# Peptides against a protein of PDB entry 6UG1, part 134

Target 1, 304 residues: chain A of PDB entry 6UG1
Amino acid sequence: SNEERKRRKYFHMLYLVCLMVHGFIRNEWINSKRLSRKLSNLVPEKVFELLHPQKDEELPLRSTRKLLDGLKKCMELWQKHWKITKKYDNVGLYMRTWKEIEMSANNKRKFKTLKRSDFLRAVSKGHGDPDISVQGFVAMLRACNVNARLIMSCQPPDFTNMKIDTSLNGNNAYKDMVKYPIFWCEVWDKFSKKWITVDPVNLKTIEQVRLHSKLAPKGVACCERNMLRYVIAYDRKYGCRDVTRRYAQWMNSKVRKRRITKDDFGEKWFRKVITALHHRKRTKIDDYEDQYFFQRDESEGIPD
Target 2, 301 residues: chain A of PDB entry 6UG1 as posed
Amino acid sequence: SNEERKRRKYFHMLYLVCLMVHGFIRNEWINSKRLSRKLSNLVPEKVFELLHPQKDEELPLRSTRKLLDGLKKCMELWQKHWKITKKYDNEGLYMRTWKEIEMSANNKRKFKTLKRSDFLRAVSKGHGDPDISVQGFVAMLRACNVNARLIMSCQPPDFTNMKIDTSLNAYKDMVKYPIFWCEVWDKFSKKWITVDPVNLKTIEQVRLHSKLAPKGVACCERNMLRYVIAYDRKYGCRDVTRRYAQWMNSKVRKRRITKDDFGEKWFRKVITALHHRKRTKIDDYEDQYFFRRDESEGIPD

## One batch from the design tools (peptide; made by RFdiffusion4, then SolubleMPNN)

Design b2_p21_1_s1 (from b2_p21_1, 14 letters changed)
Fold by OpenDDE base, seed 2:
Parts: C-alpha cells; sequence; structure tokens
Structure b2_p21_1_s1 (fold): chain B 304 residues (1-304), chain A 21 residues (1-21)
C-alpha cells in the first residue's frame, strides 16, 4: 500500500539517523585522551617517522609511499595488539530485513548497551568485535597525530523493498555477511591531496580509490545485508561528511535510487542530518574532496 | 539549531539498540 511505503520510508529515515548518531558517538569515544596515550605507545618512533614524512619537493609520490608504508606497519602492529576478534551478536550493524525488524519490535530484549568505559577497555585489551577493532585502529592513528577518519557504511532497512515477507531465503552464511566491512578508516594524504582508504581488520588492505573500491560489496549474497548507500566519514574534529561518492562506482545510476536523497524532500532532510552532526568549520581538505566528488560525478556521466 | 538535543540523541541511541536487538 501507499501507507506501508510511507511507513517504511519514515522508519528508514529514523534508523539511518540512529546509525549516524552511533557513528558520531563512537567517533567521540575514540578521541579519548586516556586511550590516545595508551595507543601511541604501540607505535615505534621509526613507524611514527614514516607516518610523518618530509615533503619531497621533486617527487611528492615518494612522501605518499612513505606514508603508505607507515600505514601498512600500523596495520601489522594493530594485528599484534588485537588478541580476540569476537563474532557479531546476531547481525551487528549489518542490514536487517523488514521481517526481522517487525519480530524484534515484539521482543523487548534489554540490550546491554556497550558503555564508553567498556569500549575503552575492549580497545585497550585488544578484545572485541571487528567494529571495535577498526574504531581502535583509528584511535591509534589519531594518537600518532595522523588525520584519520572513521568511516561507517550505514545499513538502514531497504525502504525500496516493498515485499511483505522480506525474510532472507535461507541462512545467509555469516561469512557472506561479514565479507565486506561496515567500518573502516580513511587517512588524509597531504602530499597527493587525497584520502587513503584503510581496512585494517576485514580485508586488511590499503587503497587509493580512483573509480572503485575493494570495500564496495559485490555479489547478491554479500549485498543482502551490506548495501553501499550511506558511507559517512567522522573526522578527529567532529566533522561529518557523506563520502558515498568515493566508494559508489554507480552513484547516479544505481545507488541514488536506494537512498532517501532520491527526491528533493529526502535530499533536504539528509542535508539537515549531516549539518547537525558536522561540528567543525570547512577546510581546504573539504574543498579538495568536493572537487574530487564533482569530477567523479562528471566522469560517471548519464547512464546510457 | 541543533536538530537533536543530547537527550534526543540518547533517546535515539536507546531506540536504535532496541531495534538492533
Amino acid sequence: as target 1 above (304 residues)
Amino acid sequence: DELFSEEEIEELYNKLFEILE
């Protein structure tokens, strides 16, 4: 019905705000000065120097290569620190079906909300789920004075799915769900004027995204609980930005149709949500990023 | 205008957890 379409749209909007607020809160927690002091001790001076290379005036690419090597070594150090990767409880922050949401609304389970103190302890011990691990990795880079962002791929229920029964056909293997991350890191490269993508936990990869990312879910089974629609970046200064354009190859042709921003009402609403979560002034880094997104929109063209 | 007070954020966060259960 038209009513059910409206209901699913509004529920998607509410769920999306809750996910974006979760990302904001986790981004605040990883800015903990106590955690920063502890995590900086994991990074030897030689690795710190690689994270902060001198500008090579002849070949800026040499400086970028040093930064990439430093980030690789940080991933290795982080893997040594992280002792226990817990499985997610149920599906974690991956996408739920409408049926799962309807069933959960009837089960008033008391979530033990992970407290800030418990999160900081988990990161400090190296014991937790993959999301906590990624968040802790971002905290370690920030502790080394690296301009690292927490990235969250928000997975609200698909309001474009109008099926009555939205149950997944069969037990979607946990492996297919977790094949791609929902949290990762971006690091600002001041030499190339680009964001470097870092997945320290899931794919254990570093990439400079041009047209496509390795972190973008591929295949039907992987996309059932992980649809690339809302990739939100949280920086060390409480900036909040939609960076979906970086990771979406087909933003205009495919991704927009599954976003609330497909219409003017949804676009205006989503801009308000981003603005509310954006607690810093614009910088030259934002100018370079917006220019890159513009070039990516032009390069995608109108889908034939 | 902050779209959400700290209290509204906490309520939304609690509602999120209830939905994620």
Scores: peptide ipSAE 0.024, ipTM 0.634, DockQ to the pose 0.575; fails the geometry check
Fold by OpenDDE base, seed 1:
Structure b2_p21_1_s1 (fold): chain B 304 residues (1-304), chain A 21 residues (1-21)
Amino acid sequence: as target 1 above (304 residues)
Amino acid sequence: DELFSEEEIEELYNKLFEILE
């Protein structure tokens, strides 16, 4: 019905706000001074120097290479720190079906909320799920004075899916779900004027994204619970930015159709949500990023 | 026609925060 379409749209909007607020809260928690002091001790001086290379005036690419090597070593150090990777109890922050939402609404399940103190302890011990691990990695880089963002791929229920029963069948559902991350890191490269993508936990990869990312879900089974629609960046200064354009090869032709921002009402609403979560002034880094997104929109073209 | 009452929205928020935290 038209009513069910409206209900699913509004529920998607509500769920998206809750996810974005969760990302904001986790970004505040990883700014903990107590955690920073502990995590800085994981990074030896030689690795710290690689994270902060001098500008090579002859070949700026040499400075980027040092930063990339420093980030690689930080990933290796993080793997040594992280002792226990817990599975998600269910689907974590991956996309739920409409049926799962309806069934969950009927079940007064007391979810065990992870308190700030428990999160900080989990990160400090190296015990937790992949999301906590990524968040802790961002905290470690921030402890080393690296301009690292927490990235969250928000997975609200698909309001474009009007099917009643979307039972996701099969034993491989969890493996396909966790094949691509929900959380990752971006690091500002001051030499190339670009964000470097870092997945320290899942794919264990570092990328300079041009047209596509390895972190973008591919294949039907992986996209059932992980649709690239809302990739939100949270920086150390409480900036909040939509960075979906970086990771979406087909933003205009494919991704936009599955976003609330497909219409003017949704665009204005989503802009208000971003603005409410964006607690810093604009910087030259935002100018370089917006220029890159503009060039990506021009290169994709407008779908005919 | 409000699709959700303020109470239903608050309950949904609480349930969603319980799922997310």
Scores: peptide ipSAE 0.023, ipTM 0.608, DockQ to the pose 0.101
Fold by OpenDDE base, seed 4:
Structure b2_p21_1_s1 (fold): chain B 304 residues (1-304), chain A 21 residues (1-21)
Amino acid sequence: as target 1 above (304 residues)
Amino acid sequence: DELFSEEEIEELYNKLFEILE
């Protein structure tokens, strides 16, 4: 019905806000001074120097290569620190079906929330789910004075799906679900004036995204619980930015149709949510990023 | 300064989980 379409749209909006607030809170927690002191000790001086290369005036690419090598070594150090990767108890922050949401609403289970103290302990011990692991990796880079962002791919229920959800059959569904991450890292390259994408946990990859990312879900099964729609970046200064354009090859033709921002009302509403979570002044880094997004929009064109 | 109290965070998480689970 039209009413059910409206209900699903509003529920998607509420869910999206809750996810974005979750990302904000986790971004605050990873700024913990106590955690920072512990995690900085994981990074040897030689690796710290690679993270902070001098500008090569002859070939700036050499400086970027040092940074990339430093980030690779940080991923290796992080793998040594992280002892236990827990599975998600259910689907974690991956996308729920509408049926799962309806069943949940009937089951007033008091969920035990992860407290800040428990999170900090989990990161410090190297014991937790993949999301905690990625968040801890961002904390380690920030502890080394790297301009690292926490990236969250927000997975609200698909308000464009009007089908009555059949139960997703179990075992293959988990492998396909976790094939692509929900959380990852971005690092600012001051030499190239670009963000470097780092997935330290899932794909264990570093990329300089041009047109497409390896982190963008591909295939029907993987997209059932992970649709690239809202990729939100949280920086160390409590900046909040929509960076979906970086990861979406087909923003205009495909991704926009599945976003709340497909209409003027949704665009205005989503801008208000971003503004409410953005607690810093604009910087030249934001200008370079916006220029890159503009060039990507022009290069994609308007879908015919 | 924490933007949200531990209680507000817990409430937001509870609301989130009531929505999620």
Scores: peptide ipSAE 0.024, ipTM 0.608, DockQ to the pose 0.323; fails the geometry check
Fold by OpenDDE base, seed 3:
Structure b2_p21_1_s1 (fold): chain B 304 residues (1-304), chain A 21 residues (1-21)
Amino acid sequence: as target 1 above (304 residues)
Amino acid sequence: DELFSEEEIEELYNKLFEILE
C-alpha cells in the first residue's frame, strides 16, 4: 500500500539517525585519554616514525610509502593485541529485513547496549566483536597523533524493497554477511592530499581508492545484509561527513536510488542530520575531499 | 533482538537532543 511505503520510508529515516548517532558516540569513546595512553604503548618508536615521515621534497610519494608501511605495521601490531574476535550477536549492525523488524517488534528482546566502561575494557584487553576491534584500531592510530577517521557503513532497512516475505536463507547467511566490514578506518595522507582506506580486521587491507574499493560489497548474497548506501566518516575533532562517493562506483546510477537523498526532501533532511553531527569548522582537508568527490561525480557522468 | 528498544530509542533521542543542543 501507499501507507506501508510511507511507514517504511519513515522507519528507514529513524533507523538511519540512530545508526549515525551510534557512530558519533563510538567516535567519542575512541577519543578517551585513558584508552589513548594504553594504546600508544603498543606502537614502537620506529613504527611511530614511519607514521610521521618527513616530507620528501624530491618525491612526495616516498613519504606516502613510509606512511603506508607504518599503517601495515600498525595492523600487524593490532592483530597481536586482539586476542578474541567474538561473533556478532544475531546480525549486529548489518541490514535487517522488514520481516525481521516486524518479528522483533513482537519479541521485546532487550538489546544489551555496551556501556562506555565495557567498551574501554574490551579494547584494552583485545576482546570483542569486529566493530569494537576496528574502533580500537582507530583509537590506537589517534593515540599516535595520526589523523584517523572512523568509517561506518550504515545499514538501515531497504525502504525501496516492498516485498513482504524476504526470508533470507538462514545458516550460510553469516559468512556472506561478514565477508565485508561495516566499520573501517581512513587515514589522512598529508603528502598526496588523499584519504587512505584501512580495513585492519576483516579484509586486512590498505588501499588508496580511485574508482572502486575492495570494501564495497559484491555479489547478491553479500548485498542482502550489506548495501553500500551511507558511508559516514567521524574524525578526531567530531567532524561528520558523508564519504559514500569514495566507495560507490555507481553513486548516481545505482546507489542514489536506494538512499533517502534520492529526492529534494530527503537531501535536505539528510543534510540537517549531517550538520547536527558535525561539530567542527571546515578545513583544507574537506576542500581536497570535496574536490575529489566532484571529480568522481563528473567521471561517472549523469545516468541515462 | 529489537535493534532499538523503546528505551534505546529514547536514549538515542536524548543523546540526539544533547548533540543538537
Scores: peptide ipSAE 0.023, ipTM 0.625, DockQ to the pose 0.079

Design b2_p21_1_s2 (from b2_p21_1, 10 letters changed)
Fold by OpenDDE base, seed 4:
Structure b2_p21_1_s2 (fold): chain B 304 residues (1-304), chain A 21 residues (1-21)
Amino acid sequence: as target 1 above (304 residues)
Amino acid sequence: DKLFTKEEIEYYYNLLFEILS
């Protein structure tokens, strides 16, 4: 019905706010001074120097290459630190079906919220799920004075899916779900004036995204619980930005149709949510990023 | 102005866990 369509749209909006707030809280927790002191000790001086290369005036690309090598070594150090990768309880922060949401609402199960103290202990010990691991990696880079962002791919239920039963069948559902990450890192390259994408845990990859990312889910089975729609960046200064354009090859033709921002009401609402979570002044980094997004929109064109 | 107070952030965080339970 039209009523059920409206209900699913509003529930999607509520769920999206909750996810974006979760990302904000985790981004605050990883700014812990106590955690920072512990994690900085994991990074040797030689690796710290690679993270902070001098500007090569002849060939700025040499400085970017040093930064990339430093980030690679940081991923290796992080793998040595991380002792236990726990599976997600159920589906973690991957996308639920409408049926799963309805069944959950009927189940009075007390979900145990992870406390800040427990999170900090988990990161310090190297014990936790992949999301905690990525968040801890961002904390380690920040402890080394790297301008690292926490990236979250928010997975609210698909309000465009009007099927009554959306149950997912199959023994491989978990493997397909975790094939692509929900959380990753971005690092500012001051030499190229671009964000570098880092997945330290899942794909263990570093990318300089041009048109597409390896982190963008591909295939029907993977997209059932991970649809690239709302990629939100949380920086060390409590900035919050929509960076979906970086990772979406087909923003205009495909991704917009599945976002709340497909209409003017949804666009205005979503801008209010971003503004609420954005707690810093604009910087020249934001100008370079917006220019890049503009160029990407121009290059994609308007779908016919 | 911070559109979300600390209390509102905590509310939405708790609500997330209720929805995810």
Scores: peptide ipSAE 0.028, ipTM 0.677, DockQ to the pose 0.713
Fold by OpenDDE base, seed 1:
Structure b2_p21_1_s2 (fold): chain B 304 residues (1-304), chain A 21 residues (1-21)
Amino acid sequence: as target 1 above (304 residues)
Amino acid sequence: DKLFTKEEIEYYYNLLFEILS
């Protein structure tokens, strides 16, 4: 019905706000001074120096290579620190079906809320789910004075899916779900004026995204619970930015159709949500990023 | 017509916080 279409749209909006607020709160928690002091001790001086290379005036690419090498070593150090990767409870922050949402409405499951103190303990011990692990990795880089962002791929239910039964049957459902991350890291490269993408936990990869990312879900089964629609970046200064354009090859032709921002109402609404979560002034880094997004939009073109 | 009742909003809010926390 038209009513059910409206209901799903507004529920998607509510869910998206809650996910974005969750990302904001986790980004605040990883700014903990107590955690920062503990995590800085995981990074030896030689690795710290690689994270902070001098500008090579002859070949700025040499400085970027040192930074990449430092980030690789940080991933290795993080793997040594992280002792226990817990499975997600149910589907974690991956996308739920409409049926699962409706069924959850009938079951008052007391989910055990992870308190800030428990999160900080989990990160400090190296015990937790993959999301906690990624968030802790961002905290470690920030503890080393690296301009690292927490990235969250927000997975609200698909308001474009009007099917009543969306049950996902399959023994491999969890494996396909966790094939691609929900949380990752970006690091500012001051030499190339670009964000470096770092997945320290899932794919264990570092990339300089040009046209597409390895972190973008591919294949029907993986996209059932992980649809690239809302990739939100949270920086150390409480900046909040939509960085979906970086990871979406086909933003205009494919991704936009599945976003609330497909219409003017949704665009204006989503801009208000971003603005409410963006607690810092604009910087030259934002200018370079917006220029990159503009060039990516021009290069994709308008779908015919 | 309110798309959600107050109870539905509170329910979904609590459910979302339980999922997100």
Scores: peptide ipSAE 0.030, ipTM 0.663, DockQ to the pose 0.093
Fold by OpenDDE base, seed 5:
Structure b2_p21_1_s2 (fold): chain B 304 residues (1-304), chain A 21 residues (1-21)
Amino acid sequence: as target 1 above (304 residues)
Amino acid sequence: DKLFTKEEIEYYYNLLFEILS
């Protein structure tokens, strides 16, 4: 019905705000001074120097290569620190079906929200789910004075799916779900004027995204619980930015149709949510990023 | 103007997790 379409749209909007606020709070928690002091001790001086290379005036690419090597070594150090990767309870922050949402509303299961103290302990011990692990990795880079962002791929229920039964059938449903991450890291390269993408936990990859990302879900089964629609970046200064354009090859033709921003009302509403979570002034880094997004929009063209 | 204080964000976070739980 038209009423059910409206209900699913509004529930999607509410759920999206929850996820974006969750990302904001986790981004605040990883700025903990106590955690920072502990995590800085995991990074030896030689790796710290690679994270902070001098500017090579002859070949700026040499400085970028040092930074990339430093990030690789940090990823290896983080894997040594992380002792226990817990499975997600149910689907974690992956996309729920409408049926799962309706059934959960009927089953008053007390969702035990992880407290800040428990999070900090989990990161410090190296015991937790993949999301806590990625968030802790961002905290370690920030402890080394790296301009690292927490990235969250927000997975609200698909308001474009009007099926009554949205049950996902499949023996490999969990494996397909966790094939691609929900959380990852971006690091600012001051030499190339670009963000470097780092997945320290899932794919264990570092990339300079041009047109395609390895972190973008591929295949029907993987996209059932992980639809790339709202990739939100949280920086160390409490900036909040939509960076979906970096990871979406087909932003205009495919991704936009599945976002609340498909219409002017949704675009205006989503801008208000981003503005509410954006707690810093604009910087020259934002100008370079917006220029990159503009070039990516022009290069995609208008869908036929 | 910041649309939400830190306390308001934490309040909404808790409320929204209660609604989604």
Scores: peptide ipSAE 0.026, ipTM 0.662, DockQ to the pose 0.595
Fold by OpenDDE base, seed 3:
Structure b2_p21_1_s2 (fold): chain B 304 residues (1-304), chain A 21 residues (1-21)
Amino acid sequence: as target 1 above (304 residues)
Amino acid sequence: DKLFTKEEIEYYYNLLFEILS
């Protein structure tokens, strides 16, 4: 019905705000001074120097290569620190079906909210789910004075899906779900004036995204619970930015149709949500990023 | 004007856990 379509749209909006607030709170928790002091001790001086290379005046690319090598070594150090990767409880923060949401509303299971203290202990011990691990990795880079962002791919239910029964085929669902991450890291390269993408946990990759990312879900089965629609960046100064354009090859033709921002009402609403979560002033880094997004929009063209 | 107060952020965070339960 038209009523059910409106209900699903409003529920998607509410769910998206809740996810974006969750990302904001986790980004605050990883700024803990107590955690920072513990995690800085995991990074030896030689790796710290690679993270902070001098500007090569002859070839700025050499400085970027040192930073990339430092980030690779940090990813290796993080894997040594992380002792236990827990499976997600149910689907974690991956996309739920409408049926699963309706069934969960009837089953008042006490979801144990992870407290700040328990999160900090989990990161410090190296015991937790993949999301906690990525968040801890961002905390370690921030402890080394690296300008690292927490990235969250927000997975609200698909308000464009009007099917009642999305029977997701149950057995392979977990492997396909976790094939691509929900959380990852970005690091500012001051030499190239670009964000470097780092997935320390899932794909264990470092990339300089130009046209497409390895972190963008591919294939029908993987996209059932992980649809790239809302990629939100949280920085160390409590900035909040929509960075979906980086990871979406087909933002205008495909991704926009599945976002709340497909219409003027949704665009204005979503801009208000971003503005409410963005607690810092604009910087030259934001100017370089916006210029990159503009060039990506021009290169995609207007969908025919 | 901030669209959400701190109390509203905490409310939506709690509501997320109710929805995810």
Scores: peptide ipSAE 0.030, ipTM 0.683, DockQ to the pose 0.715

